# Designs tried in a protein design run: peptides against a protein of PDB entry 1EBD. Part 22

Target 1, 138 residues: chain A of PDB entry 1EBD
Amino acid sequence: KASYEGKVAAEAIAGHPSAVDYVAIPAVVFSDPECASVGYFEQQAKDEGIDVIAAKFPFAANGRALALNDTDGFLKLVVRKEDGVIIGAQIIGPNASDMIAELGLAIEAGMTAEDIALTIHAHPTLGEIAMEAAEVAL

## One batch from the design tools (peptide; made by RFdiffusion4, then SolubleMPNN)

Design b1_p11_5_s1 (from b1_p11_5, 4 letters changed)
Fold by OpenDDE base, seed 4:
Structure b1_p11_5_s1 (fold): chain B 138 residues (1-138), chain A 11 residues (1-11)
Amino acid sequence: as target 1 above (138 residues)
Amino acid sequence: SNREKLLKLVR
């Protein structure tokens, strides 16, 4: 967030068109396991009256996580039930700090769980967990 | 544990 705001300010000073968009601002905690979040938490969406599907997939079922012997945690997608649009994501687990970027992009672009589910992820990777969670949301 | 606390935060 702060780095993004700094970039927008620098671009504005340089005479480039720039805007601050707060739709998909990630939050990361570099703990063990790492924690990352973008967009809505399930409860936040519910508190705003949004009917959501919370699709969760565990790292214990991810082939790369198993190979790394680092299977703690999960990925959760918060999907608007009306149209399947991804409105939030949370990751606890290996490389959550980097993996959240895919989901930040998906939210920013207004993508659905189907869009992620139909995207081929390399095998075996930690990133496959996003595809698996998206399939759960369908 | 810290792990349990973190897992609870994203529920």
Scores: peptide ipSAE 0.012, ipTM 0.405, DockQ to the pose 0.029
Fold by OpenDDE base, seed 1:
Structure b1_p11_5_s1 (fold): chain B 138 residues (1-138), chain A 11 residues (1-11)
Amino acid sequence: as target 1 above (138 residues)
Amino acid sequence: SNREKLLKLVR
């Protein structure tokens, strides 16, 4: 966020057209386990009157996480029930800080849970957890 | 639909 805001400010100072659109701004905490979030939390969506599906999948069920002996946490997708569009995601677990980027892209592109569920992920990877959570949302 | 196909695989 701060780096992006700095870029927009620099572009504005340079006389370039710039707009700040805060659609999918990731937030990361580099703790152990890592925490990452993008878009809506489930409760935020509900407070705004959005009917959502919260699809959660644990790292304890992910083959790569098991192989790494790092199985704490989960991925949660926040999916708008009306159209299946992903509007938020939270990750607590291994590599959350990098894995949030896939979900940020999905939100920015207006992708559905079906789009992620139909995307082939390499096996075994931590990234498969996004596909598994998307399947839960179907 | 693709969704219906996936639902049969996961449920």
Scores: peptide ipSAE 0.023, ipTM 0.584, DockQ to the pose 0.029
Fold by OpenDDE base, seed 2:
Structure b1_p11_5_s1 (fold): chain B 138 residues (1-138), chain A 11 residues (1-11)
Amino acid sequence: as target 1 above (138 residues)
Amino acid sequence: SNREKLLKLVR
């Protein structure tokens, strides 16, 4: 957030038209396991009257997590039922701080769970967990 | 677009 706002300010000072236009701001806690979140939490969406699917996939079911001997946690997608658009994601697990970037991009672009589910992820990677959670949301 | 729908939701 602050870095992005600083870039917008620098562009404005330079006389270029620029605006703060973001949908999702990532939040990261560099704990063990790492925690990352972007967009809506499931309960937040429900409190706003949004009908959602919460799709969850565990790190314990991922081949890369098993190979790393680090299988704690899960990825959760928050998907709007009306159109399948991803509106939030939460990750607890290894590399969550980097994994959240794909989901931040997906939210900012207005992508659906189907878009992620149909994206080929390299095998074996932790990134496949996002694909698997997206398949659960279908 | 899906993006436009989401922007209306978040803002």
Scores: peptide ipSAE 0.015, ipTM 0.467, DockQ to the pose 0.832; fails the geometry check
Fold by OpenDDE base, seed 5:
Structure b1_p11_5_s1 (fold): chain B 138 residues (1-138), chain A 11 residues (1-11)
Amino acid sequence: as target 1 above (138 residues)
Amino acid sequence: SNREKLLKLVR
């Protein structure tokens, strides 16, 4: 956030048109397992009266996680039921700190669970878990 | 757009 806002400010000072139009700010904890979040948590959405699907997929069912012998945790998508738009994501598990970036992009672009579910991910990868969680939301 | 709908929700 601060780095992006600093870039926009520098561009504005230089006389270039720019805007800060973020929907979500990623949060990462570099623990073992790693924790990452972007956008709404399920309870936050519910507290705001948003009807959501919380689609969860475990790393224990991911082929790459199994091959790495690192299967702790899960990915959760928070999907608005009205239109299938992804409004939040949480990851606890291997490479969560990097994997959250795909979901941050999806949220900022206003993508749906269907958009992620229909995106081909390389096999086997940890990233497939995003596709699998998106399929759960359908 | 889906983005506009989301922005309306979170802003």
Scores: peptide ipSAE 0.027, ipTM 0.517, DockQ to the pose 0.811

Design b1_p11_5_s2 (from b1_p11_5, 3 letters changed)
Fold by OpenDDE base, seed 4:
Structure b1_p11_5_s2 (fold): chain B 138 residues (1-138), chain A 11 residues (1-11)
Amino acid sequence: as target 1 above (138 residues)
Amino acid sequence: SAREELLELVS
């Protein structure tokens, strides 16, 4: 976020238009395990009256995580029930800081859980967990 | 633990 804000400022100074407001600005904590979030948390959505599905998939069930012996945590998708659009995601676990980008993209593009579920993810990878969570939301 | 606190944040 800070880096992006700096880039926007630089572009503004240079006279180039740049979007400053995004729906999905990621937040990352580089702890062990890593923690990352983008978009709505489940309770935030509920507080705003959005009917959501909270689809969770654990790293303990992810092949790559098992191979790495790093299975703590989970990925959660916050999916709007009305249309299946992903409006938030949280990841605690290995590579969360990088994995959140896929979901940030999905949210910004207005993608659905089905879109992610039908996207082939390499096996075995940590990234598969996004696909697995998306399948839970279907 | 730190893990538990983080889980509460993202749960």
Scores: peptide ipSAE 0.030, ipTM 0.664, DockQ to the pose 0.030
Fold by OpenDDE base, seed 5:
Structure b1_p11_5_s2 (fold): chain B 138 residues (1-138), chain A 11 residues (1-11)
Amino acid sequence: as target 1 above (138 residues)
Amino acid sequence: SAREELLELVS
């Protein structure tokens, strides 16, 4: 966030029109395992009256995580039932701090779980857990 | 544990 704001400010100073509009700001904790979140938590969505699907997939079922012997945790997608749009994501597990970026992009772009499910992810990778979770949401 | 606390946060 701070880096993005700095870039916007620099562009403004340089005479380039720019705007700041935050939709999904990621939060990361560099613990072991790492934790990352972007957008709505399931309960936050429910508290706001949004009917959601919480699609969860464990790293214990991810091929790359198994190969790395680092299988603690899961990825959770918070998907709005009305239109299938991803409105939140949480990851606890290996490389969560980097993996959250894909889901931040998805949320910013208004993508659906189907969009992610139909996106080919390399196998085996940690990243394909997003695809697996998206399939759960369908 | 820290893991349990984090799981509670993100679950």
Scores: peptide ipSAE 0.029, ipTM 0.654, DockQ to the pose 0.029
Fold by OpenDDE base, seed 1:
Structure b1_p11_5_s2 (fold): chain B 138 residues (1-138), chain A 11 residues (1-11)
Amino acid sequence: as target 1 above (138 residues)
Amino acid sequence: SAREELLELVS
């Protein structure tokens, strides 16, 4: 957020008017394991009356995580039942701080769980877990 | 533990 705001400010100073857009702001904790979130948490959605599917997939079932011997945690997708749109994502596990970007993009673009499920993810990668979680939501 | 606390945050 701060970096994005700084970019807007820099562009304004350079004579290129810009404004801060409302985007889902990722939150990252660089702990071990890393923790990252973007968009709605499951309970937040429920509190707002949104009927959601919480699709969870563990790193213990991810091939790359197994190869790295770093299998703690999971990825959770918060999917709106009405239309299958991903409205939130949380990751605790290896490379969560980087992996959250894919989900942030998906949320901002209004993608569905099906969109992610049908996106080919390289094998074996940690990123496959997003696809796996999306399949859980279907 | 810190791990458990983090899990609670995202669960």
Scores: peptide ipSAE 0.029, ipTM 0.653, DockQ to the pose 0.030
Fold by OpenDDE base, seed 2:
Structure b1_p11_5_s2 (fold): chain B 138 residues (1-138), chain A 11 residues (1-11)
Amino acid sequence: as target 1 above (138 residues)
Amino acid sequence: SAREELLELVS
């Protein structure tokens, strides 16, 4: 967040228009397990009257996580029911700090759960968890 | 624990 705001400021000083959108700025805690979030939490969406699907997929069900012997946690997608658009994501587990980038991109681009579910992810990878969670949301 | 509280928040 801080570096992003700094970049926007630098661009503004250079005469290039830029805006800060806090909706899809990721937050990361480098704990064990790592924690990462971007966009809406489920309850936030509900509080704003957005009808959402909260789709979870555990690391314990992922082949790469099993191979790494690091299966603690889950990925959660918050999907707007009206149009299937991903509006939030939370990850607790190994490599969450890097995995959140894909979901940040998806949210920024207005992608749907179907878009992610139909995207082939390399096997075996932790990234497949995002695909699996998206499939749960369908 | 902090971990448990965070899990409750996002689960």
Scores: peptide ipSAE 0.030, ipTM 0.665, DockQ to the pose 0.031

Design b1_p11_5_s3 (from b1_p11_5, 4 letters changed)
Fold by OpenDDE base, seed 2:
Structure b1_p11_5_s3 (fold): chain B 138 residues (1-138), chain A 11 residues (1-11)
Amino acid sequence: as target 1 above (138 residues)
Amino acid sequence: SAREELLKLVR
């Protein structure tokens, strides 16, 4: 967020149109395991009257996580039931701080769980967890 | 902590 705001300020000074208006600003906690979030939490969506699917996939079911012997945690997708659009994501696990970027992109672009589920991810990678969670949401 | 609050919200 701070880095983005700095870029917007620099662009404004340079005379370029720019605004700080992101729906999906990531938050990261560099703990062990790492924690990352972007967009809505499930309860936030429910409190706003949005009917959602909360799809979870555990790191323990991922081939790369198993190979790394680091299987603590899960990825959670928050998907709007009406149209399948991803509105939030949370990750607790190895490399969560980097994995959240794909989901931030998906939310900002208005992508669906189907879009991610149909995207080929390299095998074996931690990135496949996003694809698997998206498949759970279908 | 921020981690603890995140854990509460994702469960």
Scores: peptide ipSAE 0.029, ipTM 0.670, DockQ to the pose 0.037
Fold by OpenDDE base, seed 5:
Structure b1_p11_5_s3 (fold): chain B 138 residues (1-138), chain A 11 residues (1-11)
Amino acid sequence: as target 1 above (138 residues)
Amino acid sequence: SAREELLKLVR
């Protein structure tokens, strides 16, 4: 957030006015396992009256995680039922701090679980877990 | 454990 705001300010000073207009701010804990979140948690969405699907996929079922012998944790997508739009994501597991960026992009762009499910992810990668979780949400 | 504490945050 601070880095993004700094860039917007620098661009404005350079004669290219920009506005800070973002929906989702990631939160990361660099622990072992790493923890990352962006957008709504399932309960937050429910508390706001949003009907959601919480789609969870474990790293224990991810080929890259198995190859790394680092299979603890999961990815969770929070998907709005009315339109399939991803409104939140949580990751506990390997590389969560970097993997959250894809999901932040998806949320900012208003993408659906179908959009992620239909996006080809390289095999085998940790990133495939986002695709797998998206398929669960369909 | 640290894992249990993190799970409280993301569940």
Scores: peptide ipSAE 0.022, ipTM 0.597, DockQ to the pose 0.029
Fold by OpenDDE base, seed 3:
Structure b1_p11_5_s3 (fold): chain B 138 residues (1-138), chain A 11 residues (1-11)
Amino acid sequence: as target 1 above (138 residues)
Amino acid sequence: SAREELLKLVR
């Protein structure tokens, strides 16, 4: 966030058209396991009257996590029920700090759970868990 | 901790 704001400010000072547009700002805690979030939490969506599907998939069922012997945690997608659009995501587990970027992109682009579910993820990878969680939401 | 607070929000 701060680095993005600095870039926008530098571009504005240089006379280039630039605007700050905050839609999906990630938050990361570099703990063990790592924690990452972007967009809505399930309860935040419910408090705003959004009907959501909370799709959860555990790292204990992910092939790469098993191979690494690092299976604590899960990925959670918050999906708007009316149209299947992803409006939030949380990851607790291995490599959460990097994996959240895919979901940030999906939210910014207005993608659906189906878009992620139909995207081929390399096997076996930690990132494959996003596809599995998206399939749960279908 | 920050981790514990985030866990509360996710669960």
Scores: peptide ipSAE 0.032, ipTM 0.687, DockQ to the pose 0.035
Fold by OpenDDE base, seed 4:
Structure b1_p11_5_s3 (fold): chain B 138 residues (1-138), chain A 11 residues (1-11)
Amino acid sequence: as target 1 above (138 residues)
Amino acid sequence: SAREELLKLVR
């Protein structure tokens, strides 16, 4: 965020159109396991009166996580029930700090859980967990 | 910690 804000400022000074106006700004905690979030938390959405489904998939069920012996945590998708649009995502687990970018893209683009579920992810990868969680949301 | 706060929000 800070780095991006700095880039926007530099571009503005250089006369380029640039703004920080994003729906989904990622937050990352480089702990063990890593924690990453983008968009709404489930409770935030509920508090705002958004009817959501929270689809959760554990790393313990992910083939790559098992192979790495790093299976702590989960991915959670927060999906708006009305239209299936992903409005938030949280990842606690291996490579969460990098994996959150896919979901940030999905949220910014207004993608649905179906869009992610229908996207083929390489097997076995940690990234498959996004697809698996999306399937849960359907 | 930031991690603990995040966990509270996610769980």
Scores: peptide ipSAE 0.043, ipTM 0.735, DockQ to the pose 0.037

Design b1_p11_5_s4 (from b1_p11_5, 4 letters changed)
Fold by OpenDDE base, seed 4:
Structure b1_p11_5_s4 (fold): chain B 138 residues (1-138), chain A 11 residues (1-11)
Amino acid sequence: as target 1 above (138 residues)
Amino acid sequence: SAREKLLELVR
């Protein structure tokens, strides 16, 4: 975020149109396990009156996580029930800091859980967990 | 910590 804001400022000074106006700004904590979030938390959405489904998939059920012996945590998708649009995502687990970018893209693009579920992810990868969680949301 | 806060929000 800070780096991006700096880039926007530099571009503005250079006379380029640039703004920080995003729905989904990622937050990352480089702990063990890593924690990453983008968009709405489930309770936050509920507090705002958004009817959501929270689809959760554990790394313990992910083939790559098992192979790495790093199965702590989960991915949670926060999906708006009305239209299936992903409005938030949280990842606690291996490579969460990198994996959150896919979901940030999905949120910014207004993608649905179906869009992610129908996107083929390589097997076995940590990234498959996004697809699996999306399938849960359907 | 930031981690603890995040965990609280996700649970």
Scores: peptide ipSAE 0.065, ipTM 0.768, DockQ to the pose 0.038
Fold by OpenDDE base, seed 3:
Structure b1_p11_5_s4 (fold): chain B 138 residues (1-138), chain A 11 residues (1-11)
Amino acid sequence: as target 1 above (138 residues)
Amino acid sequence: SAREKLLELVR
C-alpha cells in the first residue's frame, strides 16, 4: 500500500496521469502459519446485506501441503451469490503471503468463482487450493 | 496480536 502510494505520487509530480484506486488492498501477517486477506470478510459482507457463499477448502486436502508436511489452515472465498463474483478471500497456511496475489487480481478484475475453477492450476501446488475452493462455491 | 485479530475476522 505505502509503496503503491509512493509510486502514484512520483508519477503525479512528474506530470503523468495517475490515480489511487483502493479496490483490493491485501493485508498480510508473516506468522506461522501465515495469514493473508483481500476484499470482504464473510461477516462484513453480511453486515452490508450482501448474500454470500463462503467457500472453504483445507490445506490438509492439498497435495503439495501434504508433501511439505505443512497442512495447517485453509483458504476461504467470499462469493456474491447473485452473480458468483469473488468479493473477498482469506488464506491461513503455507505461502499465504504470495498466494493472496492471485485472488487480489481476481477481485480487481471482477472474476467469478467459475473463472478460477476453470483455470488450470499446476499439480501438485499450494496454489491449486484456490481452484478447489472456487469449485466448492459452484 | 495482529495475527489473532485476523483469525477472529476469518471465523
Scores: peptide ipSAE 0.061, ipTM 0.769, DockQ to the pose 0.036
Fold by OpenDDE base, seed 1:
Structure b1_p11_5_s4 (fold): chain B 138 residues (1-138), chain A 11 residues (1-11)
Amino acid sequence: as target 1 above (138 residues)
Amino acid sequence: SAREKLLELVR
């Protein structure tokens, strides 16, 4: 966020109008395991009256996580029931700080759980967990 | 902590 705001400010100073879009700002905690979030938490969506599916998939069931012996945590997708659009995601686990970017992109683009489920992820990768969680939401 | 807060929000 701060880096992006700095870029926008620099562009503005240079005479290039720019806007900051805060629809999907990632938050990362570089702990062990890492924690990352983008968009709505499940309870936030519910508090706003959005009917959601919370789809959770554990790293303990991810082939790459098993191979790395780093299986703590999970990925959670927050999916709007009305249209299947992903409105939030949280990751607690290995490489969460980088993996959140895919989900940030998906949210910004208005993608559905089906879109993620139908996206081929390389095997074995940690990133497959996004696809697995998306399948849970279907 | 920030981590604890995030965990609370995810659960």
Scores: peptide ipSAE 0.069, ipTM 0.773, DockQ to the pose 0.038
Fold by OpenDDE base, seed 5:
Structure b1_p11_5_s4 (fold): chain B 138 residues (1-138), chain A 11 residues (1-11)
Amino acid sequence: as target 1 above (138 residues)
Amino acid sequence: SAREKLLELVR
């Protein structure tokens, strides 16, 4: 957030005015396993009266995680039922701090679980878990 | 901790 705001300010000073307009701010804890979140948690959405699907996929079922012998944790997508739009994501597991960026992009762009499910992810990668979780949400 | 808080929200 601070880095993004700094860039916007620099661009404005350089004669290219920009506005800070973002929906989702990622939160990361660099623990072992790493923890990352962006957008709504499932309960937050429910508390706001949003009907959601919480789609969870474990790293224990991810080929790259198995190859790395680092299979603790999961990815969770929070998907709005009315339109399939991803409104939140949480990752506990390997490389969560970097993997959250894809999901942040998806949320900012208003993408659906179907959009992610139909996006080809390289095999085998940790990133495939996002695609797998998206398929669960369909 | 931040981790504990996040885990509480995820679970």
Scores: peptide ipSAE 0.059, ipTM 0.761, DockQ to the pose 0.036

Design b1_p11_6_s1 (from b1_p11_6, 3 letters changed)
Fold by OpenDDE base, seed 5:
Structure b1_p11_6_s1 (fold): chain B 138 residues (1-138), chain A 11 residues (1-11)
Amino acid sequence: as target 1 above (138 residues)
Amino acid sequence: SAREELLKLAA
């Protein structure tokens, strides 16, 4: 966020108009376990009257997390029911700070849960939890 | 804290 804001400010100072406007800015807390979020929280969506599916998948069911003996937490996708578009995601668990980027990309690109579910993720990886959560949303 | 708030919202 700060880096992005810095770029925008620099461009403005230089007289260059910004053509980029992001929908989703990630938030990360580097705790143990790590916490990361991008886009809508489930309750935020509901408060705005958006009918959503909250698809949650635990790291305890993720093969890589098990292998790492680091299984606390979960990944949650907030999916708009109307069209299946991912509008938010939260990750509490191992490597959440990095893993949130995939979901940020998905949100910015307007991807659906199906898009993620149909994207092959290597097995076993922490990243495949996104695919698993997406499957829950279907 | 920010962590606690995030955890609450993510629950």
Scores: peptide ipSAE 0.268, ipTM 0.867, DockQ to the pose 0.038
Fold by OpenDDE base, seed 3:
Structure b1_p11_6_s1 (fold): chain B 138 residues (1-138), chain A 11 residues (1-11)
Amino acid sequence: as target 1 above (138 residues)
Amino acid sequence: SAREELLKLAA
């Protein structure tokens, strides 16, 4: 967020038009395992009266995670039941700090769990877990 | 810690 705001300020100083439109801000903790989140947590959505599906898939069932011997954690998608739109995501596990970007993009674009489920992810990769979790939400 | 709080929210 700080880097984004700095970029906007630099563009404004240079006389370029710049939209101060904040997108969903990811939160990352660089621990072992890494932790990352973007958008709603499940309980936050429920507290606001949003009916959601919480789709969870473990890294212990991910081929790349097994090959790397790093299988702690999971990916969780928070999906609005009404229309299947992804409104939040959490990743606890290997490479979570980088993997959260795909889900941040999906949320900002208003994509559904089906969109991610139908997107081919290379095999075997850690990112494949997003596709697996999306399938759980269907 | 920040990690513990995030884990609680994600669980």
Scores: peptide ipSAE 0.253, ipTM 0.865, DockQ to the pose 0.036
Fold by OpenDDE base, seed 1:
Structure b1_p11_6_s1 (fold): chain B 138 residues (1-138), chain A 11 residues (1-11)
Amino acid sequence: as target 1 above (138 residues)
Amino acid sequence: SAREELLKLAA
C-alpha cells in the first residue's frame, strides 16, 4: 500500500494521472507461518449483512505443503452467496505473502469461486490450495 | 499484535 501510494504520488509529480484506490488492498504479516488477507473477513461481511460462504482448505491437505513439510494453516475464501463472487480471502501458511496476490486479483476482477475452481493450477503447488478452497465454496 | 488480530479475524 505504501509503495503503491508512493508510485501514485510520483506519477502525479511527473504530470501523469493518478490511479484510483483499490478495494482489495492486501495485508501481510511476515511471521511463521505467514499471514495474509485481502478483502472482507467473514465476520466483516456478516456485519454488513452480506450472506457469505466461508470456504476453508488446510495446507495439511495440499500436496506441495506436504512435500515441503510445511503444512500449518489454511486458506479461507469469503464468497458472497448471492452471486458466488469472492469478496475476501485469508491465508495462514507457507508463502501466504505471495499467494495472496492471486486472490487480490480475483477480488478486484470480480471473479467467482467457480472461476478459481475452473482455473487449472499447477500440481503440486501451494497455489492450488486456492482452487481447492474454491471447490469447497461450490 | 497485527498477527494476533489477523489470526482472530481469519479463524
Scores: peptide ipSAE 0.266, ipTM 0.868, DockQ to the pose 0.038
Fold by OpenDDE base, seed 4:
Structure b1_p11_6_s1 (fold): chain B 138 residues (1-138), chain A 11 residues (1-11)
Amino acid sequence: as target 1 above (138 residues)
Amino acid sequence: SAREELLKLAA
């Protein structure tokens, strides 16, 4: 966020078009396990009257996480129930700080859980967990 | 902490 804001400022100074207002600005805590979030938390959506599906999948069920012996945590997708659009995601676990970008992209693009579920993810990878969680949401 | 808050919100 800070880096992007700096880039926007630089582009503005240079007279280039820029945009600051994104829906999906990620938040990352580089702890062990890493924590990352983008878009709505489940309770935030509920507080705003959005009917959501909270689809959760544990790293303990992810092949790559098992191979790495790093299985703490989970990925949660917050999916708008009426149309299946992903409006938020949280990742607690290995490489959450990088994995959140896929979901940030999905949210910004207005993608659905089905879009992620139908996207082939390499095996075995941590990233497969996004696909698994998306399948839960279907 | 930020970590604790995120964990609570994500649970």
Scores: peptide ipSAE 0.260, ipTM 0.864, DockQ to the pose 0.038

